# Peptides against a protein of PDB entry 3OAK: the designs that were tried, part 46

Target 1, 145 residues: chain A of PDB entry 3OAK
Amino acid sequence: DDLEQYLDEKILRLKDEMNIAAQLDIDTLNKRIETGDTSLIAMQKVKLLPKVVSVLSKANLADTILDNNLLQSVRIWLEPLPDGSLPSFEIQKSLFAALNDLPVKTEHLKESGLGRVVIFYTKSKRVEAQLARLAEKLIAEWTRP

## One batch from the design tools (peptide; made by RFdiffusion4, then SolubleMPNN)

Design b1_p15_5_s1 (from b1_p15_5, 10 letters changed)
Fold by OpenDDE base, seed 5:
Structure b1_p15_5_s1 (fold): chain B 145 residues (1-145), chain A 15 residues (1-15)
Amino acid sequence: as target 1 above (145 residues)
Amino acid sequence: FVRKDEEIRRKLLEE
């Protein structure tokens, strides 16, 4: 119906915006590496983060989020950057917190690749201990019988 | 619990 179509379009627009933000940050960091210009700072994901968190926190959007595989874009945002670094502490913390409130099922983890990435965060030595614990809590919840 | 957890983890890692 009209509402479902509106919600689908809303989520798909955000999904596109997230993907663009990720690519722009990658481009910025690649240019930083190539030119040595340390004034270049990748900020597109950080600028969009409040909108992402706002959408992920809406209970009425949960089904639309999961049905449209928005978690694929969440996964992309959590992947390592060209310089090998991880997304900002704030991005990690905010996304892990938001994921805790979503009714994520195994099928969503598989189609998005998010499960694999979060497992990475439980094992990586580059991840802050407190964020590794948050990742572990997600894995524990998703693997609960 | 442990068996199911391990199976799910394996499936997630294989995707």
Scores: peptide ipSAE 0.147, ipTM 0.750, DockQ to the pose 0.082
Fold by OpenDDE base, seed 1:
Structure b1_p15_5_s1 (fold): chain B 145 residues (1-145), chain A 15 residues (1-15)
Amino acid sequence: as target 1 above (145 residues)
Amino acid sequence: FVRKDEEIRRKLLEE
């Protein structure tokens, strides 16, 4: 119906915006590596983060979020950057918190690749202990009978 | 038990 169409379009627009933000940050960091210009700072994801968190926190959007594979864009945001660094602490914390409230199923984890990335966060020595614990809680929830 | 846990994670979370 009209509402469903509106919600689909809303989520798909956000998904596109997230993907663009991720690519722009990748481009910035690749240029930083190539040129040595340390003034280049990747901030596109950080700028968009409040909007992402706002959408992920809305219970009425859960089905639309999952059906449109927005979790693929969440996965992209969590992946290591070209310089080997991880996304900012705030991005990690906010996304892990938001994911806890979504009714994520196995099929969503597989189609997005999010499961593998979150497992990485439970193991990596580069991740803050606080965030590793949040990642572990997600894995526990997603693997429950 | 560790191996079993990893297997479960692979089946449920990975392609």
Scores: peptide ipSAE 0.156, ipTM 0.749, DockQ to the pose 0.082
Fold by OpenDDE base, seed 2:
Order: structure tokens, then sequence, then C-alpha cells
Structure b1_p15_5_s1 (fold): chain B 145 residues (1-145), chain A 15 residues (1-15)
């Protein structure tokens, strides 16, 4: 199926881009810590965020997103950074919103590790109350009987 | 809360 192949390639390319962006931000922050250069700002994820949100919002991409474990890259984007901080407020907010509309199943949570990370957001004192509530909503949906 | 957390983890990660 030509369409299926095209969609797979699209998602896999985005997955790679997301992983690269995450690593570049990690590298930037590690260098900032090592050198003390406070002018070093990690913004690769922020720059790519609009594209990520656009893809996650497309209903016709849902199956492809889940089948190719794009949620693993979403999980990576949500993990704490070397300086102990969390991803930007906007990244958290946008990703949580996008996740609400995906038909995420237990198998996807396990293979991506996303479930565990979102649980973290419900408990961390570093998380804004607004975002903690969004995380709680996701957990409730994913554990609904 | 600990019990609730464990329950959630089981549902999300062990099923």
Amino acid sequence: as target 1 above (145 residues)
Amino acid sequence: FVRKDEEIRRKLLEE
C-alpha cells in the first residue's frame, strides 16, 4: 500500500528528527553546565514542536504514530534535562493536549515508556499545577475500566 | 497515594 508506506516513512522521519532535537538540547545543556556559559540555550525541541504537534493532531496518522512507536520520542521529549529542569511549559502543554486525542492502548504505553513518565508528571513538585492536572487526565483515560 | 500509584503502574505497564 503506497499510502501506508508514505505515512510510515513520514512518521519515522519525524521520530528521528525528534530524537536528534532531544539529544542536541541535552548536549547544549551539558556544555552549559561544563563551561558555565549561560548564553547556551537549548531550543531544538521548541523549534521542532510545531511540526510535532501538527503530526500528532492528524487523525489519519494515529495508527501510524502508534504502530511506529512515535510515543517513545514523545516520552524522550518529556524526560528531565541534565540541569534537573523539565522541558518547557509549552512542550509539556502541547504534548499532553495532543496525547488526549490519540487512541493509546496499554501496549503502546509499555513499548514507549510513556505511561511511567506521565505518572511522574502527576507527582513531581517541579510541574505546574495546570500540567499536573493534564497528566492526571491522561492517566485516568488510560486506566479507565 | 502509594497504593494508587502502584495500581496505576500495574494497569499501564503490566497488562
Scores: peptide ipSAE 0.147, ipTM 0.748, DockQ to the pose 0.046
Fold by OpenDDE base, seed 4:
Structure b1_p15_5_s1 (fold): chain B 145 residues (1-145), chain A 15 residues (1-15)
Amino acid sequence: as target 1 above (145 residues)
Amino acid sequence: FVRKDEEIRRKLLEE
């Protein structure tokens, strides 16, 4: 199927871009820690966020997103950074919102590791209350009998 | 249903 192939390629490209953005931000923050240069700001994920949100919001891409384990990259974006900080409030909010509309199944959570990370957000005292509630909502949805 | 919920939660925690 030509369309399916096209969509797969689209998602895989985004997945790669997301992974690169995450790594670049990690590199930036590692350098910041090493050098003490506080002017180094990790912005690659933030720059790519609009594209990520756009893709995640498209219902016609849901199956492709899940089948290609894009959620692994979403998980990576949500993980704590080398300096112990969390991704920006906007990243958290946008991703949690997008995840809420995806038909995520247990198998997707396992293969992506997303479940564990979102649970972290429900428990962490560093997370804004609003976002902790969103994370809890996701967990409740994913654990619904 | 409760069992299923707990099982899923446990699986998520064990990832």
Scores: peptide ipSAE 0.145, ipTM 0.749, DockQ to the pose 0.062

Design b1_p15_5_s2 (from b1_p15_5, 9 letters changed)
Fold by OpenDDE base, seed 3:
Structure b1_p15_5_s2 (fold): chain B 145 residues (1-145), chain A 15 residues (1-15)
Amino acid sequence: as target 1 above (145 residues)
Amino acid sequence: FIPSWQKIAEEILAK
């Protein structure tokens, strides 16, 4: 119906924005590596983060989020960057918190690749302990019998 | 081969 179409368009627009932000940050960091210009800072994801968190927190958008595979963009945001670093602490914390309230199922994890990335965060020695625990909580919840 | 999520959970919880 009209509402469903509106919500789909809203989520798909955000998905595009997220993917663009991720690519722009990658471009910035690649340029930083190539030029040695340490003044180049990747900030596109962090600028968009409040909007992402706002959308992920709305219960009425849960089905639309999952049906349109927005979790693929969330996965992209969590992947290591060109310089080998992880996304900012704030991005990790905010996304893990937001994911906790979504009714994520195995099929969503498979189509997005999010499950494997979050497992990485449970094993990585570069991840802050508190975030590793949040990642573990998510995996436990998603894989609960 | 992709292991079952249950298997993954058990491995994580065993840590």
Scores: peptide ipSAE 0.043, ipTM 0.609, DockQ to the pose 0.049
Fold by OpenDDE base, seed 2:
Structure b1_p15_5_s2 (fold): chain B 145 residues (1-145), chain A 15 residues (1-15)
Amino acid sequence: as target 1 above (145 residues)
Amino acid sequence: FIPSWQKIAEEILAK
């Protein structure tokens, strides 16, 4: 119906915005590495994060979020950066928290690749202990009988 | 190109 279409378009627009933000940050960091200009800071994801968290927290958007594979963009935001560093602590914490309240199913994990990334966070020594625990909690919820 | 996290994740999942 009209509402469903509106919500689909809203989520798809956010998905595009997230992907663009991720790419812009990658470009910034690559330029930082290339030029040595330490004043270059990747800020696009952080700037968009409040909007992402707001959308992910809306119960009435859960089906639309999952059906449109917004979790693919969440996965992209969680991927290590070109220099091997992790996304900001705030991004990790906010996304892990938001994911806890979504009714994520196996099919969503497969189509988004989110499962593999979160597993990485449970094992990586580069991840803060508290965030590793959040990742472990997600995996436990997604793999429970 | 395979991201480092993907290789690690695949290794973990293969266990």
Scores: peptide ipSAE 0.063, ipTM 0.639, DockQ to the pose 0.150
Fold by OpenDDE base, seed 5:
Structure b1_p15_5_s2 (fold): chain B 145 residues (1-145), chain A 15 residues (1-15)
Amino acid sequence: as target 1 above (145 residues)
Amino acid sequence: FIPSWQKIAEEILAK
């Protein structure tokens, strides 16, 4: 199926781009810590965020997203940064919102590790209350009978 | 001290 192949390739390319963006931000922040150069700002994920949100919002891509474990890259984007800080408020908000519309199943949570990260967001004192509530909503949806 | 999300998640899931 040509369409299926096209969609797979599209998602896999985005997955790579997301992983690269995450690593570049990590590198930037590590360098910031090492050099003390406060002009170094991690912006790669933020720059790519609109594309990520656009893809995650497409109903016709849901199966491809889940089958190719794009949620692993979503998890990576939600992980703490080298200095222990969390990703930007906008990243958290946008991703949680997008995840709410995906038909995520247990198997997807397991293979991506996303479940554990989202649980963390429900308990962390560093997370904004509104985002913690979004995380809680996701957990409730994913664990419902 | 800020615990790793991994450790926190593991502790929560272990309950």
Scores: peptide ipSAE 0.065, ipTM 0.642, DockQ to the pose 0.126
Fold by OpenDDE base, seed 1:
Structure b1_p15_5_s2 (fold): chain B 145 residues (1-145), chain A 15 residues (1-15)
Amino acid sequence: as target 1 above (145 residues)
Amino acid sequence: FIPSWQKIAEEILAK
């Protein structure tokens, strides 16, 4: 199916872009720590966020998203940064909202590592209460009978 | 050493 192949390539391209954005932000923050240059700001994920949210919100892309393990890149975006800080409030909020509407199954959680990270957000004292509640909601959905 | 939340996460993923 030509359309299916096209959609696969589209998602894989986004996955690559997300991974690059994450690495660039890590590099920026590592350099900031090493040099003490406080003008270095990690903004690559934030810049790409609108595109990520747009794709994750499309119901017709759900199967393609899950089949290509885009959730692994979502997990990467949610991981703590080199300086111990968390990704921006907007990234957390947008991704948790998007995840709520995806038909995530156990196998997707396992292959992406997403379950581990979301549990972190339910336990961390540094997470905003609003976002902790969203994380808890996801866990409840994934653990329901 | 594995934090407690990671153990919980592993249990969820194993269902």
Scores: peptide ipSAE 0.083, ipTM 0.666, DockQ to the pose 0.069; fails the geometry check

Design b1_p15_5_s3 (from b1_p15_5, 9 letters changed)
Fold by OpenDDE base, seed 2:
Structure b1_p15_5_s3 (fold): chain B 145 residues (1-145), chain A 15 residues (1-15)
Amino acid sequence: as target 1 above (145 residues)
Amino acid sequence: MKLSNEEIVEEILAK
């Protein structure tokens, strides 16, 4: 119906925006590595983060989010950056919090790759303890009997 | 039948 189509388009637009933001940040950081120009700072994901969090927090969008594999873009945002660093503390914290309220199932984790990435956050020594605990909470919810 | 915790983790990691 019209509402379903509207919601699909909304999520797909955001998905595209997220992917673009991630790529722009990757490009910025690659250039920073190549040139040594420390004035180059990746800010595209941070700029878009409030919109992402807003969408992820809306209950009426949950089915559309999951059906359109928006979690794939969330996974992309959580992956390590070209210099080996992790996304900002704010991005990690906000996304983990938002994910906690979604009815994520195993099939969504598999099709998005999100499960593997979140497990990484539970095991990596580079992750802040507070964020590792949030990741552990998600894994516990997704693997609960 | 639900997958065990171990099975779910293995499935996730296998991707």
Scores: peptide ipSAE 0.035, ipTM 0.624, DockQ to the pose 0.085
Fold by OpenDDE base, seed 4:
Structure b1_p15_5_s3 (fold): chain B 145 residues (1-145), chain A 15 residues (1-15)
Amino acid sequence: as target 1 above (145 residues)
Amino acid sequence: MKLSNEEIVEEILAK
């Protein structure tokens, strides 16, 4: 119906915005590596983060989020950056917290690639202990009988 | 060989 269509379009627009933000940050960091210009700072994801968190926290959007594979964009935001570093602490914390409240199923993990990335966060020695615990909590929830 | 996403998910579920 009209509401469902509206919600789909809303989520798909956010998905596009997230993907653009991720690519812009990648471009910035690649340029930083190539030029050595340390004044280049990747901040597009951080700027968009409040909107992402707001959407992910809406109970009425859960089905739309999952059906439109917004988690693929969440996965992209969590992937290591060109310089080998991880996304900011705030991005990790906010996304892990938001994911904890979503009814994520195996099919969503498969179609988004999110499962692999979260496992990475449970194993990486570069991840802050607090965030590793959040990642472990997600794995525990997703593997509950 | 690097595991596919599906294989990783299966690994998670096997825990």
Scores: peptide ipSAE 0.039, ipTM 0.637, DockQ to the pose 0.072
Fold by OpenDDE base, seed 5:
Structure b1_p15_5_s3 (fold): chain B 145 residues (1-145), chain A 15 residues (1-15)
Amino acid sequence: as target 1 above (145 residues)
Amino acid sequence: MKLSNEEIVEEILAK
């Protein structure tokens, strides 16, 4: 129906925007490494974060989010950057919080690769304890009864 | 990461 199509298009547009933001930040950091220009700062994901959080928080979008594998783009945003650093504290915190409100199932974890990345956040010494606990909470919610 | 996503998902579910 018309609403379903509208919601699909909305989520797919956001998915593209997220992927572009991630790639632009990667390009910025690679150029920073190549040129030594310390004025180059990766800000595209941070700029888009409020929109991402807004969409992920809408209950009426949950099925559309999961059906269109938006979690793949969430996974991409959580992956380490070219210099080995992690995304900002705010990105991590906001995404982990938003994921708690989604009815994520095994199939979604598999098709997105999100399960692997969240496990990383529970084990990495580069992750702040507060955020590691949020990742652990997600894993607890995804375990078998 | 050494484990595949499938292996990690199974580990999570079995936890």
Scores: peptide ipSAE 0.037, ipTM 0.638, DockQ to the pose 0.070
Fold by OpenDDE base, seed 3:
Structure b1_p15_5_s3 (fold): chain B 145 residues (1-145), chain A 15 residues (1-15)
Amino acid sequence: as target 1 above (145 residues)
Amino acid sequence: MKLSNEEIVEEILAK
């Protein structure tokens, strides 16, 4: 199926872009720590965020997103940075909102490791209360019979 | 030594 192949390639391309953005931000912050240059700011994920949200919000891409384990890249974007900080408020908020509308199953959580990371957000005292509630909602939905 | 994101997450969750 030409359409199916096109959609797979689209998602895999985004997945690659997301992974690159995450690594570039990690590299930036590692350099910031090593050099003490506080002018180094990690912005690659933020720049790509609108595209990520756009893709995650498309119902016709849900199966392709889940089948290609794009949630692994979402997990990566939610993981703590080298300096121990969390991704920006906007990244957290946007991703939690987008995840709420995806038909995520247990198998997808296992493949991506997303469940563990979202649980972290429900328990961390560093997370804004608003975002912790969104994370809690996700966990509740994913564990619902 | 640099820690991967996964290692950082595990350290935080272990506390």
Scores: peptide ipSAE 0.025, ipTM 0.603, DockQ to the pose 0.299

Design b1_p15_5_s4 (from b1_p15_5, 7 letters changed)
Fold by OpenDDE base, seed 4:
Parts: sequence; structure tokens; C-alpha cells
Structure b1_p15_5_s4 (fold): chain B 145 residues (1-145), chain A 15 residues (1-15)
Amino acid sequence: as target 1 above (145 residues)
Amino acid sequence: FVPSHQPIVEELLAK
């Protein structure tokens, strides 16, 4: 219906925006590595983060989020960057918090690859302890009988 | 369009 179509389009637009933001940050960091220009800072994801968090927190969007595989873009945002660093602390914290309230099922984990990246955060020595614990909490919830 | 970050070598969650 009209509402369903509107919500789908909204989520798909956000998904596209997230993907573009991720790519722009990657391009920035690759250029930083290539040129040695340390003034180049990747900020596109950080700028878009409030909008992402707002959408992920809306209960009425949960089904649309999951059905359109927005979690794939969340996965992309959480992946390591070209310089070996991780996304900002705030991105990690905000996304883990938002994920905790979504009714994520096994099928969504498989189609998005989100499970793998969150497991990475439970094991990585580069991740802050408190965020590793948040990741562990998600894993425990997703694997609960 | 899907950006390409560094690959993550971890298993998918299994219930």
C-alpha cells in the first residue's frame, strides 16, 4: 500500500546515503595514504550518523529496515577502514545500541553479513572493552535458544 | 552500490 511503499523508499534512500558516505570516507582515507596529507579526515559517516540512529530507533520501521537489508549498510559502516583503523567510537557505540533494540533474526544476519562483523568486534584487540562487551551482548541475544 | 572495506574473516552466527 501507499504507506508501505513510502517506508520502503525511505529506507532504500537511507541505505544509498549510507553506502555513499562509507565510500567517500574510504576514498578520503585512501587519498590520505597516497598523498601523506594528514589533514584529510573522513567525516561523512559521522555527519550522517544522527539520521541513521534516528531511523534505526523507530519501532514502526523495524520490519522495513529488516526487509530491505539495511543491516548490510550497517555492516559496511562497521568494517575496518583502509588505514586499518575502525570507525569512530561514537559510530560503534550508537550502532550497537540501535541493533540491541531490533528484532534481528538469523536470516537477517546471513543476508547482511552483520553477524561476522559483530563477532569481529568481540575478538579484536583494537576495540574498546565496553564496545566489545556490547558486541558480546548482541551475539548472546542472537544465539539465544 | 556496495563499498569495499577490508574483508572480515569470521564465521556467520549459527543458532
Scores: peptide ipSAE 0.084, ipTM 0.681, DockQ to the pose 0.326
Fold by OpenDDE base, seed 1:
Structure b1_p15_5_s4 (fold): chain B 145 residues (1-145), chain A 15 residues (1-15)
Amino acid sequence: as target 1 above (145 residues)
Amino acid sequence: FVPSHQPIVEELLAK
């Protein structure tokens, strides 16, 4: 219906914005590596984070979020960056918290690749202990019999 | 459109 279409378009727009933000940060960091210009700072994801968190927190958007594979963009945001660094602590914390309240199913993990990246966070020695525990909690929930 | 990030070597979580 009309509402469903409206919500689909809203989520797809956010997905595009997230993908663009991720690419801009990658480009910034690649240029930083290439030129040695340490004044180049990747800030696009951090700037968009409040909007992402706001959308992910709305229960009435859960089906739309999952159906449109917004979790693929969440996965992208969590991936290691070209310089070997991880996304900011705030991004990790906010996304893991938001994921905890979504009814994520196996099919969503497969189409997004989210499970793969969250497993990375349970194993990485560069991840803060607090966030590693959150990642472990998600894995436990998703693998529950 | 999908950005090119560092590759992840961990296998996809299966249930």
Scores: peptide ipSAE 0.084, ipTM 0.680, DockQ to the pose 0.356
Fold by OpenDDE base, seed 3:
Structure b1_p15_5_s4 (fold): chain B 145 residues (1-145), chain A 15 residues (1-15)
Amino acid sequence: as target 1 above (145 residues)
Amino acid sequence: FVPSHQPIVEELLAK
């Protein structure tokens, strides 16, 4: 129906924006490494983060989010950057919080690869303790029989 | 659009 199509298009547009933001940040950091220009800061994901969080928090969008594999873009946003660093604390915190309220199923984890990334955060010594615990909570919920 | 991103190698869970 018309509403379903509208919501699908909305989520797909956001997915594209998220993927572009991720690539732009990667390009920025690669250029930083190549040139040594430490003034180059990757900030595209951070700029888009409020919009992402807003969408992820809307209950009426949950099915659309999951059906369109937006979690794949969330996974991309959480992956390590070219310099080996992790996404900003704010990105980690906001995404883990938003994921906690989504009705994520096993099929969505397989389709997106999100489970593997979150497990990484439970084991990494570079992750803040509070966020590691959030990651552990998510894994516990997702692996529940 | 799918960006070229270095994947996480930790695949401890199938999902």
Scores: peptide ipSAE 0.069, ipTM 0.680, DockQ to the pose 0.378
Fold by OpenDDE base, seed 5:
Structure b1_p15_5_s4 (fold): chain B 145 residues (1-145), chain A 15 residues (1-15)
Amino acid sequence: as target 1 above (145 residues)
Amino acid sequence: FVPSHQPIVEELLAK
């Protein structure tokens, strides 16, 4: 199936791009810590965010997104950074919003580890209250009997 | 893929 193959490749490419962006930001912040150069700013994820959100919002891509474990990259994007900080508010907000519309199942959570990081957001005092509520909502949805 | 700062992340997530 040509369409299926096309969609798989599209998602896998995005997954790679997301992972690269995450690593580049990590590297930037590590260097910032090591050198004290405050001009070093991690912006790779933010730059890629619109594309990520666009893809995650496509209903026709949901199965492909989930089947290819794109949520693993979403997890990575949400994880704390080397300096202990969290990803930007916009990243958090956009991803939580996007996740809310995906038909995420238990198997996807296990494959990606997304549940663990979202739980973190429900407990962290560094998270904006509105985003903590979104995280709680997701957890509630994913753990429904 | 595993981020280079994974050990630090694990510590933070464990809190």
Scores: peptide ipSAE 0.071, ipTM 0.668, DockQ to the pose 0.917

Design b1_p15_6_s1 (from b1_p15_6, 5 letters changed)
Fold by OpenDDE base, seed 5:
Structure b1_p15_6_s1 (fold): chain B 145 residues (1-145), chain A 15 residues (1-15)
Amino acid sequence: as target 1 above (145 residues)
Amino acid sequence: SEEELLKEFQEERLK
């Protein structure tokens, strides 16, 4: 129906915006590495984060989020950056909190690749303890029979 | 391991 179509388009637009933000930040960081210009700061994801959090927190959007594979964009945002560093603590914290409240199923993990990235966070020594614990919790829940 | 996964992410990004 009209509402369903509207919600789909809304989520797909956000998905595209997230992907663009991630790529722009990668481009900025690559340029920083190439030029040595330490004034170059990747901030596109940070700027978009409030909108992402707002959408992910809406219970009425859960099905639309999962059906349109928005989790793929969440995965992209959580992946290590070109220099091997991780996204900002605030991005990590916000996204993991949002994931904790979503009814994620096995099929969503497969189509998004999210599981592998969260496993990475359980193994990384650079992740804050509170987020490492949350990552472990999510993996345990997602791997339940 | 973390190192192996990191390598995989880096390789995939370059494709």
Scores: peptide ipSAE 0.478, ipTM 0.908, DockQ to the pose 0.969
Fold by OpenDDE base, seed 4:
Order: structure tokens, then C-alpha cells, then sequence
Structure b1_p15_6_s1 (fold): chain B 145 residues (1-145), chain A 15 residues (1-15)
């Protein structure tokens, strides 16, 4: 199917872009730690966020998103940074909102590693209350019998 | 705990 192939390629391209953005930010922060240069700011994920939000908000892409393990890239974006800090509030908010609307199944959690990261957000005292509660909601839904 | 999970993430990145 031509449309299906087109959508797969679109999501895979985004997945690659997300992974690159995450690595570039990690590299920036590692260099910041190494050199002590506080002027180094990691902004690659923030720059790409609007595109990510646009794709994740489209209901017709849900199956393609899940089938291509885009959740792995979402997990990567949510992971703590080298200095232990978290991604920006806006990134957290946007991704958790998107996760809340996706029909995530156990198999998707396993192949992406997303569950462990979201559990981290339920335990962190640095996370905004509204997002901590949303993380708890997601975990409750994903662990249903 | 939060600290334990954070440590795990840090260790995994070093691999």
C-alpha cells in the first residue's frame, strides 16, 4: 500500500531526527560538564519539538507511530540528561500529553523501554505535580490486568 | 528509588 509505505517512511525519518537531536543535546551537555562552559546550551530537542508534536497529535498516525517503535525515541527524549537534569517542562508536557492519547500496549512498552522511564517520573520530586500525576495515570493504565 | 533509577540511566549511557 502506497499510503502505508509513505507514512512508515515519514515516521522513520522523524524517529531518526529525534534520535539525532537527543544525541546532539547529550554531546553538548557532556562537553559542558567537561569544560565547565555554562554557555553551552542543549536546544536540539526543543528545536524539533514542534514537528514531533505535530506528528504525535495526528490520530491517523497512531498505528504507524506504534508499529515503527517511535516510542523508543520518545523514551530517549524523556530520559535524564548526563548532568541528571530533565528535559524541558514543555518537552515533558507535550510528550506525556501525546502518550495519554495513544493506544499503547504491553508489546510497545517492552520494545521501547518507555515504562521504566515513566516510572522514573512518578518517583521524581523535581517533576511538576501535574505531570507526575499524569505519569501515575499512565502507569496505572499500562499495568492493568 | 529515584536516585537508583537515575544511576541506572547514567550507567547505561556509559556503555
Amino acid sequence: as target 1 above (145 residues)
Amino acid sequence: SEEELLKEFQEERLK
Scores: peptide ipSAE 0.477, ipTM 0.908, DockQ to the pose 0.908
Fold by OpenDDE base, seed 2:
Structure b1_p15_6_s1 (fold): chain B 145 residues (1-145), chain A 15 residues (1-15)
Amino acid sequence: as target 1 above (145 residues)
Amino acid sequence: SEEELLKEFQEERLK
């Protein structure tokens, strides 16, 4: 199927871009910690966020997103940073909103590791209350019998 | 706990 192949390639390219952006931000923050240069700011994920949100919001891409384990990259973007801080509020808000509309199944949670990260957001005292509640909602849905 | 999970994430990045 030509369409399926096209969609797979699109999602896989985005997945790669997301992983690269995450690593570049990690590198920037590690260098900031090492050098003390406070002018170093991690911005790669923020720059790519609009594209990520656009893709995640497309209903016709849901199967392709899940089948290609894009949720692994979403998990990576949500993980705490080297200094223990969290990704920007905007990244958190956007990704959790997107997750709320995806038909995530147990198998997708296992292969992506997303469940553990979302649980972190239910426990963290640094997370905004509105996002903590959304994280709790997701966990409740994903753990339903 | 939050602290335990944070440590796990940090350790995994070092691998």
Scores: peptide ipSAE 0.471, ipTM 0.906, DockQ to the pose 0.961
Fold by OpenDDE base, seed 1:
Structure b1_p15_6_s1 (fold): chain B 145 residues (1-145), chain A 15 residues (1-15)
Amino acid sequence: as target 1 above (145 residues)
Amino acid sequence: SEEELLKEFQEERLK
């Protein structure tokens, strides 16, 4: 199926771009810690966020997103940064909104590691209340029989 | 706990 192959390749390219953006931000923050240069700001994920949101919002891409484990890259984007900080509020808000509309199953949680990260957001005192509540909602849904 | 999870994430990145 030509369309299926095209969509797979599109998602895999985005997954790669997301992973690169995450690593570049980590590198920036590690250098900031090492050098003390406070002018170093990690912004690669923020720059790519509109494209990520665009893809995650497409209902016709849901199966392709889940089958290609794009949620692993979503998990990576949500993890705490080397300096202990969290990704920007906009990244959190956008990704949690997208997750809320995806038919995520147990197998997707296992292969992506997303469940553990979302649990972190239910426990963190630094997360906005609205997102903590959404994280709790997701966990409740994902743990239902 | 939050602290335990944070440590796990940090340790995994070092691998």
Scores: peptide ipSAE 0.467, ipTM 0.905, DockQ to the pose 0.908

